# Ledger of designs, part 202: peptides against a protein of PDB entry 7UQJ

Target 1, 160 residues: chain A of PDB entry 7UQJ
Amino acid sequence: PELYQNFNITPPRGVLFHGPPGTGKTLMARALAASCSSDERKITFFMRKGADILSKWVGEAERQLRLLFEEAKKHQPSIIFFDEIDGLAPVRSSKQEQIHASIVSTLLALMDGMDNRGQVIVIGATNRPDAVDPALRRPGRFDREFYFPLPDVKARFKIL

## One batch from the design tools (peptide; made by RFdiffusion4, then SolubleMPNN)

Design b2_p21_2_s3 (from b2_p21_2, 9 letters changed)
Fold by OpenDDE base, seed 3:
Structure b2_p21_2_s3 (fold): chain B 160 residues (1-160), chain C 160 residues (1-160), chain D 160 residues (1-160), chain A 21 residues (1-21)
Amino acid sequence: as target 1 above (160 residues)
Amino acid sequence: as target 1 above (160 residues)
Amino acid sequence: as target 1 above (160 residues)
Amino acid sequence: MEPIPLQYSDETYEEALKAAK
C-alpha cells in the first residue's frame, strides 16, 4: 500500500496496445500479467475479446463489463485485457449508435470509478486505434498507448 | 526506495533482447513497460529505433540520446526501449568508426551515469547481438541478455 | 518483503503458459523476467527446455532440477522458465511411468518446498496443457494459466 | 555473480527455421 502512495504518479488505469494485426499485442498483454506477478504479488489476469462480449452477450454487455470489473477488483491486484477493444468500444459516431454508446459509457464509468487506490490495470488491444472512442483515450482511462509496429516485414521475409 | 536497497542486487540498468527477426523482441519490451506499470507505479515508456536516431538526427544523435535519458530520468520510473540497437551502437571496429564511437561512448556514459537509485531501465533489442559494441554488454550496462529463439516455425506452420 | 505480505495472495510459485506453437509463450516468459527486473530489483532468469533435461541428462534429470532450483534460490529474485514443460512433466499415466513419475515428483517437491518467502517464480510453457501432469496445475504450483491464442492468422496474412 | 550462460538450445537459427517450416 504505502510504497505506491509516495509517487504522485496517477496509476495508469488503462493502456492501449495498438498496431497492425499479428504484431503480438495479445502476447504482450499476457506477458505483462505474468511479469507483475512476483512470488509476493500474484496478479489475476482477466482476458476478454471485445467482439465476444458484444456477440455472446447481446443486451447484457454492460452487465458483463460490470461483473468483469467487480471480479477484477475483488481479485486485486489484477489486469483486465480486452483483445480487439475496437469491437467493444467503437467510435460513438458509428452507425449502431445507441447500443455502442451504452457500452462505451459503461466502460468509461468503470474506468473512471476505479479509485486511484485500486490495483486494476486495463489493457486494450486494437488494430484500429482510430476506431476506439476518443473518450477512452483520455487521461485516467487508456492514457498510455503502445504502438506495435510491424516487425520489419523485410526482416521477416529475409528469414523466410 | 528502501525495499530495493536490501538486496545487494545491482539493479540492471540495461537488458539486451536478441534473437532472429520476428521473434517478438519489440513486443516483449513493450510488455515489460506495461507490466511494471502497476496502478500505484506508472512506468513511462520511451521507444526509439536505433537506426532512426542515426538517420534522422545526423550530427545530433548524442544530443538526442542525452535528451532521451534526461526525459526518462524526469519521468521516473521509466523504460527506454531501443529497437534495433545494433543500428545505434555498432561495434567500434565498423567502417564508420568515429561517429559510431561517439554515439557508443555517449550511450555508455549515460548508462554508467544512471545512479543505482535511478528507476530507468534500458532495453535494447537486436537481431545481431555480435554487432552491438561489447562495451555495452558489460556489467552495469546491458548486463542481462535474453535470447529470443524463433518460435518453432514448424510449430507455427502446423497451426496453419 | 513487507509490502508483499499484506495481500493474503499466496504468491504464484508457478505460471503455465499454454497455447498453440508460435504464439510467443517463450517470448512472453523472457519478457516477464526483464519486466520484473526493475533498477532496484534484478531478476535472474533461468531457461531450460523440458525435453532437453530429459534427453541430455538421462538418469540425472532429478538432480539437474534440484540444482536449477537451488541456483534460482541462491540468485533470488529469480525466474525459472521451462520451455516445452510437457516434455519434462508428462502426465503420470504415460507409458514411461517410473522415470517420468520421479521427475514429476521432484518438480512437485521443489515447487512445494519454495517457502512462500522465496522470490522464485516458475514459468512453464507448453503447447499441450493436457499433457502436463494435473498435480503441477494445482494451487501452490502452476496455479495460474495463460492461454496464448493464435494471433488471428487471417490478420497476419492481411498484412503480408 | 557470473552470469550463468543462457544455455542456448543448440538448435541453430537455421535448424529452428527448418524444424518450423
Scores: peptide ipSAE 0.000, ipTM 0.183, DockQ to the pose 0.093; fails the geometry check
Fold by OpenDDE base, seed 2:
Order: structure tokens, then sequence, then C-alpha cells
Structure b2_p21_2_s3 (fold): chain B 160 residues (1-160), chain C 160 residues (1-160), chain D 160 residues (1-160), chain A 21 residues (1-21)
């Protein structure tokens, strides 16, 4: 919120951070949360791991997502960071269990239901952008993408 | 190497970055690599994920670790970053398969075998420092620890 | 400060983050500030934009820099982050207005006057390291550099 | 600009891990 407010920009509803493992997606989300907070305006940062929501909250994952978004809205300006979002919202064309379809539908509804004037930013991080349901990558959802390039494993990362 | 050389400090053999998920461990490792490199002296950065070494290189994980350390030594000054090192070297007290014990033993031997004059720094990142084998946390191995605090979920990140 | 203290390392006086626009320099500076702070030892983070100091504080820029460094010293351990430092301290060989020369001289003096034992780190970020006055890049000033590689230029940095 | 105290949670590492879970 404030990062975009400080720039006088309407925050995207969602930002997808994608790139190979270890490219700094999770850190960037935290640092964005950090960079957006001012002394006068504190951003609340929420973090969830996509796989953890599926594994720990069997049958309650939808409720947990709703509560997360409600809490984020209550504590706006806020950032919700989903690490490994491909674990939460895999491509629908795969033979997904009905549970996955429901969670994706809930996440879509929550992102669509965010008032564009709301000071809630959603950041999804994935190592596999193509494994994320394309519905999440549409305008009004994760409509901005940020690629985290591999430091070339073969490139002598002349971290000059 | 150069970070510590630029400070006229002998680099630790290993640095453990630990903290909750997304606290920036991977990025900090890269930033440290980068901050240590100068135009004249380039650090070579190597990155491996602990879980990937276990899963992809069944039976060759030891060889891959040896090759990694040899390559890092050949291209010194260098940094080896292990993301999710608890995946590679979990606590021995768990009923670990013989493979895990062997990999841990190899990593210990490689860290112990590093010439203290060598310009190779090893950075291990974990979300669970207590899940890392205590043998790796001894002097001459990961003998320095750096905690990455959660951005307080409740703390209004005054990242002002 | 604490990052270096936690490693028992004397912090550099200055670190230069350089790389193309949107490579995460500002973010890294904040993440470093965050990572260096512990529950027991809080780092104070100061941020200024180089261009803002020149544009907003015509005739007072020197005073504002002095106050910034005094405040940072008073609240040590602290980090001073200059975003777009090339705007504040461009190369002296360019036909710079006398104002720019004075500001650069003040910044040099402030960095030189920092007690090496002081827990103040200065981070400068620039998209153009070659546009930064070489005097700032000398030992005891921005004596460490960190290159931020381009995320693929074609990836529309919709960070905004 | 007032110095920005990085407020870290007084939450223990364990509590923080629990909140991150």
Amino acid sequence: as target 1 above (160 residues)
Amino acid sequence: as target 1 above (160 residues)
Amino acid sequence: as target 1 above (160 residues)
Amino acid sequence: MEPIPLQYSDETYEEALKAAK
C-alpha cells in the first residue's frame, strides 16, 4: 500500500514473484513490506506458505484464507505474502482434487472481492509460474509479475 | 573472503543464516557475496538447495558435495550457499537413513578440510536452526550464526 | 551495524549498491537493516533520496546531511541509505554547479569523520556507479560495492 | 525524518515460527 502510495500509484491487487529457487522472492516480499512502511504508516505483513495451507488445514483451508484476508483488511495497509503459491493454486487442468479447486476458487473470490481502494497487497511467490492457475494471473488478481532471474549457476556470478 | 579480507578478518568457515521462512536468508547470502566482491576481486557464488541434493543425487550426493567444494576452492574467493541446509544435514538423533548420516559426515569433513587460509565461505540457510545437526554448528564449521528475525507480523513494521 | 557486530566484524563505512533500475537496491538496503536488527538491539534506519536532497533543500543540503549523520550517530546502531546517490554525488569531472561540489565535499567529510568504531553504516544505491564521484568509492567511504544484476529487461518491472 | 526503528517482534523464535506456519 504505502510503497505504491508513496509513489502515488494504485497498488496492484496481486504481484507474482516468480523465478528459480533461491532468487530472493520471499525476501523481496518482506523488503517491499518493509520499504512501504513509514513511521506514520505501518504496514502489516502476513506470510503463509501455500503447501502448509493445504497440508495443515484440510477442510479449513478456505476458512483460513478468508480469515487471513479479513485480518489483512482489518490491519490495512497490509501485505499478504504467499510463498510457494503454486502449492496452493496449481493449474486447474491438472486432475486436481476437489479440495484444491475449492481453495483456488476461494482465493480468486477473495482477490476479486478486495476493494481496489483497499490497502492490501497480495504477493505470491513461486518457482513455477506455469504451475500457477492462469485464472490467478488475470487482471485484478496477480496482474503484475516480477521475474527473479537465476544468478547463472554456470555464470561465474561475478558478483562484481 | 573479500568481505573479511577487506576487514582484515579471517573469514569463518561457515555462517549459519537462520530465521523463519522469508526472512531474507538467501538474499542476504547473495548480498554478502556481492558486497564482498570488488571490481578487481570477483567472488564466485555457488548455490545449492539442501533438499535438492538429497532428492536428485541419491547415492551421488557425497560426490556432488565434494565436487562443489573443489569447484569453490578452484574459483576462490568463493561463497557456497546452502539453502534449506536442515534438509541436507538434519539432526542425527532422528531415525535418519544411512544416506543422511553419510551426507552429513561428508559435509563435516569438507568443512573441516577447508584450509582456514582458503578463500571459501560457506553459508547455510535454514528456517529451523534446531533441526541442523549440532555438529555443523561447532567451531570451524558453521561457527557463526545470524538470526533473521521475523518482521513482526504484529509489529507494525516501522520500516520507517 | 549489528549484521557486522553479530559477525564480530567492523562494519564498512559505506556500501555501494549498484545496478540497473529495479534490481532491488533499495529493497536490499532495507532488508540489510532489518536483518541486522535483533529483538534486543534495534537498528535505526534512515533513508534519503539523493535527488530529493538536492531539489528540496537548496542551500540547506549540507546542513541536512550533517543533521542526518548526527542523528544516525545518536541513534546508533544505524543505517543511512541513500537512494540514487549519483544524484547527490555525481562525478566531479562533470561541469557540476558549485552546489553539487559542496554537497559532495560535505558527504566525504561526514564519511571520513565517522569513527570507525561507530555503529553507522552508509548504503548508497545507484543505477550508474560510474556516475558516482570516485572519491566516494575510496577506502573508508563506499569501499564495498554490490552489483545488482538486471532482472531480464523484458520482464516489465511491474514492481510498480 | 524520524529514525525508523526496525521493530522486531518480541515474539520468541518459536512463536514467530508458529505465526509463520
Scores: peptide ipSAE 0.000, ipTM 0.195, DockQ to the pose 0.035; fails the geometry check
Fold by OpenDDE base, seed 4:
Structure b2_p21_2_s3 (fold): chain B 160 residues (1-160), chain C 160 residues (1-160), chain D 160 residues (1-160), chain A 21 residues (1-21)
Amino acid sequence: as target 1 above (160 residues)
Amino acid sequence: as target 1 above (160 residues)
Amino acid sequence: as target 1 above (160 residues)
Amino acid sequence: MEPIPLQYSDETYEEALKAAK
C-alpha cells in the first residue's frame, strides 16, 4: 500500500513548497520524509539545490539529474527535495538560457517519466513560485503547491 | 536575572550558523528573531540571500548592503540574516573575484563599523563554513559559530 | 552591555513551543541551544521525545528523567528539549494513566527542583498545547509559551 | 495531526553534504 493511500490522498509526483524565505520549506520537506519513515520503511531523502545543479555540474547537470532520479528510484521509497527550484530557471541571460532550458527540460522529462508505481516524491522549494517554469507546475509534475506563509505577526508574538 | 545574563554571553556582532542543508539554520535565525521579540520590543528581521546579493544587485551590491545595515540600525533591535553567506564568496573566477572581494570587503567594513552600542545582530547561514571567507570569521564579525547537525539518534547533542 | 540584557528577558525555567507539526519547534529549540553557545561556552543540548520516554523506558522513565536532569546539570549550561511533550500525558487509558501521572509528577518535581542558579533550560515542544498537563504550564515550569503557526491552513492540507 | 517524528540521520556531515551536492 502506497504511503499516500493511507491518507486517501492521490500522491502528487511533485509538490511545490513556496513562500517567503525561512518559512520552513526545507524543514517541512525533511519532516515529511521523516513522518513517512518507519523502522520498517525508511524513506531515502535526496536533497539538491537548484543553483548547485546549475553551477557544480556545468555540462553534466542533465546527467546528474538522471542519476539523482535513478538513485531515488533505486532507494525507494524516496523523496527528492529540490531546494530553490527557481534556481534551475534563473533570469534570462542568453547563453545561460539554453543551458537552463535543457536542464529544465531534463527535469520535466524525468518527472514525466516517473512511473506512478514508484514511491518517489519530488518536492521543490522556492521563495518565488512564479519564477518556477510554468511547465514544472503542470499536472504530473509539481501539481500540488503549498504556501508557507511567514508566521503571522500575531503568531510571531506567541513565540514571545 | 535575565536568561542571557546568567549565561554571561557577550553578544557576538555576527553568528555563523553552519551545518548540512536543511538542518534548519534559516528557521533558527527566524526563531531567534521571534524569541528575542516582545510585545514591547519587536526585533526587526532582515533576510538576504548571499547569491541574491551577488546576482540581483550587480554593481549595487555594496550600496544595498549599506542600505541593509542602515535599515537594520534604523529598526533596531534587529537581526540581519544572511542565508547562504558562502554565496557572497563564490569560488575564484577572476572578474567575479574582484566583485566578490569588493562585496565581502563592504560586508567586513559594515560589520566592523557597527557601533557596539547598536542592537543589530548579524547571522550568517552556510552549508560550508570553510567556503566563507576567513576574514568574515574573525573576531568582531562572525566570531561565533554554531553547528547544526542532522538530528542524530543520540539523545544528547553537543551543540557547538 | 550584552545584546540580550537590552531585551530584559527573565529566563523561564521552561519554555513551551506549541503549534502545528512541521512549524519548526524542534528546529527552534536546537537553534536556541546554538545561539546560547560560544567558543568559550558550549551549551549542551539534550533531546528526548515524550512518547519515547513512555515507551522505551517502561518502568524506568522516572529514573531516566532524573538522569537526564542530572546530566543536564552536570553539563550546564544546557538545554533539555522534550519533543512531543504531550506524549508524556497521553489520553486516559487507566493503567497508563497511573504511569503517566507518575512520569509527569516526576517531571514537575524535577522542574520545580531546579535551582534557579542552574544554567539549565527546559524546552517542551507540542502540537497540542492543551494536551500538555496544565500543571506543567504553571509558573516555574513551562511558564513561557511560544506559538508556532502553520503556514496558512490551506497550504497545510495540501502537504497531506 | 500526527507528530512529525524527528528525523534521525545516521549520515555524517560529509555524507549529508554529498547527498546535497
Scores: peptide ipSAE 0.000, ipTM 0.207, DockQ to the pose 0.042; fails the geometry check

Design b2_p21_2_s3 (from b2_p21_2, 9 letters changed)
Fold by OpenDDE base, seed 5:
Structure b2_p21_2_s3 (fold): chain B 160 residues (1-160), chain C 160 residues (1-160), chain D 160 residues (1-160), chain A 21 residues (1-21)
Amino acid sequence: as target 1 above (160 residues)
Amino acid sequence: as target 1 above (160 residues)
Amino acid sequence: as target 1 above (160 residues)
Amino acid sequence: MEPIPLQYSDETYEEALKAAK
């Protein structure tokens, strides 16, 4: 919000970085976070991997998400970066374990509960935007998306 | 070899990129591959995730590794990039499943079997170099390591 | 701004990539620029070498800088990449030729004059961040820095 | 040397997009 308020832009609560593997999504997120920090206005960068939240915190993933958002709010202005967010919030399928469904629901609630005046930005990175639950890609959540193309010669030429 | 021969440098068979998450290891590997490619000498880039080899190819991981190295040799000059290689080749522990031990052994054999005259480079990326089997970090395997530090907020603060 | 507005992050006017030679700063800048381009939103990438601006444009360097920034603004969203920026903007010393001082002053003014709403990002790359005038490293200029550690030139040459 | 297009052996983004569909 305030980071965006300074730019008179409606702050997304969430930004989805998507593109093929190794297109620099994580590095860009770090670069952006670092770039937004100043001596006067340090941005706190929180990073989690989607798969790590599920695998390392079996049964506590929801609590850890809540703690992450609370900590980000406490240390605002902050960025929460979810690397491989498709691992955390896969598309709802009939085969989706209840645990994954609850984690997605918790993340939805946390993103919806962010005050538009808050200084917390959420960045999700994925190689498979279509594998992310569409509910997370709605307004007030990951409502902005950025495609990271392969550094194809054409993309290099589009930049050059 | 010839890529290295042009520089009079003894080619590593493998390079380990290590550092905290989102330090750009994958992007650097891609960037290096892109920079090594010329109109005359296209480098083929093969990417695999360590965890994906184990999870998606249950029971065939060894065969898939062999195929990957054969394909890389067929399309030389080539780079094989293992992202999250600690997921593929964890440190030998008493808890290491026999399957993981066999995969590590296969990867060791494949790296040892690479002719020093071959135009195949293996890059492993990890957030946890100490979680990679030390056998993979020996000469003739991942014998070169590169630390990717966090873009330390302190480096920004040293300028301020 | 809009590149960053798209990321909903406070856009730096400038980002400094620093690190030893051959750490991929230039390549990262190109990759990031490429990654920010989409079919709908092409980012224009302008590249200049610091030393080339001084050597090739003797007596016109200030005008060329102004033209570069105007052209970048005209073709926004855009990235201006200064490779070897320490050659353009050396630390102010008593030995600094008036010409270099005026070029630095012009670059300072151009960076200060960028509207926070503009879609122009400036990336400077240097091997010697301490050789860059500290005035360029202040908020609203190159207020963001990223360290690129050595992949040993040998490993790059071994991959190259 | 102009950096050549990486031929990624990985599914093109289009193929990855198709495989994600």
Scores: peptide ipSAE 0.000, ipTM 0.284, DockQ to the pose 0.035; fails the geometry check

Design b2_p21_2_s4 (from b2_p21_2, 8 letters changed)
Fold by OpenDDE base, seed 1:
Structure b2_p21_2_s4 (fold): chain B 160 residues (1-160), chain C 160 residues (1-160), chain D 160 residues (1-160), chain A 21 residues (1-21)
Amino acid sequence: as target 1 above (160 residues)
Amino acid sequence: as target 1 above (160 residues)
Amino acid sequence: as target 1 above (160 residues)
Amino acid sequence: SEPIPLEYSDETYQEALEAAK
């Protein structure tokens, strides 16, 4: 919040971790969550996998997202980590339109509905940032993006 | 600051992340920046790549460094992350001496000029700590070093 | 702390980072420590390697653990990072029982003796969570666990 | 070039800051 207040920028509710597989996005999100829980301020870490939300909760995915955000709000300060968020919020132009459209719309609304004073951070991790709905990447949503580069392949081979 | 105040040690202005490529130094610096920004205290994260500062700002690199440090000071608390800092501050004994010497001297002065009350941390990441000017590794500069070991290659192969 | 207070759960004093070698556990712990040091609240990061505590301090390992926790308590808020904690606290059923049992018992007592108001976090990193004494994984100790998955080997090869 | 803020959510950063306290 203060970083964004310093810039008079609407604090991002969401951070997008993107980069090739195995760059440590999921690892980083877990580390962040662990780092954020001090003795005075323990942060609640909620982890969900995008594809699992769709597959486990056919027809209830929107409700599960709402419950997740309510629980995160109830247990502030909190982090919601969506692993493989490209599975949850594919680009709206993708051929699997209807089911994904409702979930994406719900996620958009939940992120937009976070009042500026709420201490809920949303982290999305993806290997395919271009497969994430651009609407999720707007200010007030996943408006912060961290690229996780591959270690230089040559450097990896030199390390191997 | 408080850690270093607790020890009556001059707070390191700089932390050097070093280790083989792909150990996640850049990843870590990003995670650190994300971990340090609370709702009450948002930390401004500035990221620059050492080689890009040299290549994009031929003859203006010193000015860009000064502006970076001024902006970081203006937006305290802040982190300046130099990725591939060995590209920015090569050992002064290296054959590309003159252009690099002025930039290194500027970076030294900027790190030394950070008053003890300033809330600016500098993180440098390198694959080649021995290619970083030893003057940058002195107290009051990059005087804290974190080695990022390779995962045990045998363990990687056992995991492969 | 607040996360755990929100659930009326005894705040974990410890976080266990576990996963295959090279997933960035040690990297993450360092990132967390650096992330947690703001300008108003600098966190003291203590790093020890489990096997080094045993090897360097034959017969004094318990005293060194006590001193480490006292120093961490004196310099609150603080993080104690045990790299390769499976080397420090092997499963009690392991054949090297007596020396390890005393150290494990001391570590248990130190973690249990952390009053709920103390701002000391303990991070343990291991490649072998099943080699860590289950007593350390109980509530009030390393009762939070972060699995660091391997990047999908196929994804690594596709990235290579 | 403007400092590229690492777009970590400030709460994740603060939370990590608090966890390291």
Scores: peptide ipSAE 0.006, ipTM 0.192, DockQ to the pose 0.049; fails the geometry check
Fold by OpenDDE base, seed 4:
Structure b2_p21_2_s4 (fold): chain B 160 residues (1-160), chain C 160 residues (1-160), chain D 160 residues (1-160), chain A 21 residues (1-21)
Amino acid sequence: as target 1 above (160 residues)
Amino acid sequence: as target 1 above (160 residues)
Amino acid sequence: as target 1 above (160 residues)
Amino acid sequence: SEPIPLEYSDETYQEALEAAK
């Protein structure tokens, strides 16, 4: 939060980390959480998997998302990290449209409802940014995107 | 590369990476794959998610595992990385016992059937090592385990 | 281990991990250490921060480096990981030249003095590879270098 | 500084798992 204030950069409500699998998206999210923590201001880090929210909470996924955002707000400054957010909010495909539509709409509403004054950052990680519902990638939601390239193959060959 | 020659260490057929979510297990597996590659000897890296193998290939998971190991053998030297291996081979719980038992037995047979002459390494990553079927953690399978701690908060602050 | 035996690749005495902060250099070093461990052959992992060696041991940094290498040799197979190695061996700047020159010369001598028979790997991590004394980047020292790319620079500036 | 053991106690693992939830 304060880092963004010092740069006069409006903190994104949401940041999308995208790139090939194992490019360190999850690690970066955790490192950001830790880097924004001080001895005086610990950042609370909430991690959820998109597919797990969809599967574990069949019929309660919306409620669990609401609870997650409430808990994150209660424990602010906080980071909500959605790993595999494409599993939570896939591009609308016909057959599962209604359940996914409700979950996506809930996440959209929760992201839109985050008052800019809240020290809650939402990070979504995906291997398939184009599989994330474009509604989540609009301004005020996941409006900042970060590509995690594979470490250059030449650079990798130097490690081993 | 030569360091491992000097250690006369029998390569594990399987390595279990375990630790809290986002501790870089996947990144490490990819980096190991890249690090073992040279311009003359590229390592082929196969990545699968345990839950994806279980869910996408309902009734064909065994066949897909066999194909994966055959393809890895065909493209040796190779690494098979199972992300979330606890999702592929959970500890035998009574109600889903038959499907999981078949998949686990197939993976066990594939790991046991890897001729020691094959340049195929299997890496399993989990956030819950105790949720992985103990049969996979036996000698000749995932017989080496590596804990990925969260990078110490003190260590993080010095990188940024 | 065996995969590396098959590659007939000469182990670097030193490996330089370089790339922007939070690119997983430290995580990679730890996981390499873990990956080289077995139940029969545990690798001892020594971690030091370059700046901490310079600051905590003013006037004894050379001795502490010697002790570190002796301890690593005693507990071989071992990995010495220097985080922020540019803090230990910065490119010679005029005012601190003598103290840094002594520490750099000590590290050079220790790396050169590692008999190829010793099962000690030295990994240096830096965010500024060009700030590392070129003498450390020569053959027989940190002669292998690995770039840890950030997610696209455009992507980084959006998180912070 | 003591070598960082690559083995962490089950307690440290559980604490890290709880902190990661």
Scores: peptide ipSAE 0.000, ipTM 0.220, DockQ to the pose 0.044
Fold by OpenDDE base, seed 5:
Structure b2_p21_2_s4 (fold): chain B 160 residues (1-160), chain C 160 residues (1-160), chain D 160 residues (1-160), chain A 21 residues (1-21)
Amino acid sequence: as target 1 above (160 residues)
Amino acid sequence: as target 1 above (160 residues)
Amino acid sequence: as target 1 above (160 residues)
Amino acid sequence: SEPIPLEYSDETYQEALEAAK
């Protein structure tokens, strides 16, 4: 509840940070975690790269995801940060190895299974939001998206 | 000259950005590029991942490195940013495939071959500076190092 | 509301970005502003340096702060970015000129007077968080803090 | 990959995002 209030996220919601490489997605996730932490209320920050999860043996990736979510729940309030999440959960294609499909399905189930009362936030970061399985971008999953522009972006805000 | 002055870098020098994942290494490289860029003096930013260079066929990786440096020189002032440079130039070991040794040797030669008058900066980023070939960390190559610490969370979040 | 959701800030809250010079505090503030902007929902970004506000005539600084907050409210959703906020609101001391005390008091009142429904975010940046008046770091003001760590510059590289 | 001017990299990213919709 309160962690999600701190993030102004209606639980259980994932947040997708997307934008060009080196726009500070990971740094922002860490900074947000830090800002929401107090001496009394320490937030536990879990970080995984998408590709690093995939590099594990078949079936071990799913187990590691389950363990990650369990550990995050045990150490709540917590943030799970998936860096390069498009590496973990690429868009479903006919060419997707059965392994990728299993991992995506596991992640979907874990996100859907989050208790609304839980103090676990999931942040995904990607440079290619369109390379993330659309199923992960549905309500109750990564249903909030933040675009991280490059520093010299002319267009989206007026600097006065 | 002026680009290196803006970076306070004595040419020709590579800069190694090292520190834990998500400490803003890439963001800083972009920010520095942006800060040194003006409407009159646009800096060209080249980005490559170390692993992406290695994934190319034998001999093509070396060619791509040469082309990258040529292109950077053509579009000077420019920055070449190697993300995850430890993937490109791992520490010399008896287990190093001959391919890796060739790529490292090519990168060494390209860095040594940079004209002091050139406006090309090379930035390498790594989470593991000790996994980078020490030859790359010698004077005239990546001879400047910047450590990117984790956000000082007044001990308020535990990174696991 | 939504701007604060985008920043994961419970309104009305200021965010203090603190860390050594050249750690990307200003860059991050701009990037966040841009990320929260769309074609339909442009965020207005106001930037002031703390010292620049103080350098204006006695009594004009307070007026300029009021006008800044009014303008930010008029152009909501908006971000007010105070760079070098320690120059504006130094720690209360017996040596503090009555002018500084007035400015600090005005800023406190303006931050406390922000409607929880307002879409105005205040970001302060400083290299010296301990030089900022503790009253500004209380709940409802700059009650969120983000540390921006140095790239440990072993070499004479000053990020300008 | 072509050199990415920092000034245009966001436009390119947005164009890529729009093209992928």
Scores: peptide ipSAE 0.000, ipTM 0.294, DockQ to the pose 0.037

Design b2_p21_2_s4 (from b2_p21_2, 8 letters changed)
Fold by OpenDDE base, seed 3:
Structure b2_p21_2_s4 (fold): chain B 160 residues (1-160), chain C 160 residues (1-160), chain D 160 residues (1-160), chain A 21 residues (1-21)
Amino acid sequence: as target 1 above (160 residues)
Amino acid sequence: as target 1 above (160 residues)
Amino acid sequence: as target 1 above (160 residues)
Amino acid sequence: SEPIPLEYSDETYQEALEAAK
């Protein structure tokens, strides 16, 4: 608790992993979950795909998000990993269906509602950070971003 | 404390991430910071670029390093991540200005001065591990090295 | 302890990192070890290559595995990283020498014998997850898998 | 405060990002 309080840095509840496809975002999130898990302090890792929340939970996506965060909170310390989060929380546009707006609003509320004392970290992975609603990228949400660069292809060809 | 004492392995105060550009060194370091941060035990992540310390803090680089380590110690458990550390601590050569030698010496002293009971981990990332002063790669400093291999381009082309 | 108990998910004692060569599996495992190591709770990292256990420890591979797990348990919290684990624990086939069968059986027993209260995490890395004995991929063993995707070569070649 | 990027988006990232759209 005290560490992030001392810097007035709200503990990053959310971390955005972004970068081109196949840069290891999903892998990293999973590896992090494994590594933070000590036998005394096991971390529960929840993984969802953004597109799956929209497509598989039509009409229940908000409830599924709430349940996911409740389950993560119940099983804290926890990591919630949203793969392809741009599929879940696309940029709010005038063309968005009311359903997408409600899902984004729910995710915002869930991230904001995580008491700074909870032990839930949210990791979002995207190939399109600019397709993620800017509201999710604000302090207290996905306030930390990790760029996954492509391995420099020029460097690769120099090693070959 | 006890774990590394049992192997007579000085706990790696420093970890060197090395590998070609775009292998995810910076990403890994930051992901590690996020993952080690539990809500009970939040980890403070300090990131600096080696080249920035030299270029932006001309004549104050040593002081900035000291302040960085003090701040990290104050906010422990902490990770100090030096991206492009070869820019900060180049191999000592007869062509190095006295300034570079003093910065390296300061970093050495700061790493050595980290009491084994402190909760500060230093991660250095470089594309050129051989350009990092060998003194930094000794036990009690960057005594653990992590090679970030390029995704084998040959293996990649076999998957395509 | 309680986290994984609550989901009836046996805490992943084993994590399988799989993906093409050079995707950073070895790197990730090492980075994880570094990140889980706090100064209060230093993690001991044991690294072995699967092929080395077979080739360098002919006739003693089982004993070497036992000693490795004992040492990891003695120095807990610990990470045991098996690089190229498909070399250590190939799929059980009718063509496998009795030696390979005994090594696999030993590894299974060691993973199963890790009391859920121990602080030993096993990470296996492979380029060929399907070449790893399916028995090792069961709950309580390598029950979590992390795919290290190749950086999308198409995305890379579009950047060139 | 804006998110602290881990790395600045380089041209390579932008091109890869564009290629991933």
Scores: peptide ipSAE 0.000, ipTM 0.195, DockQ to the pose 0.076; fails the geometry check

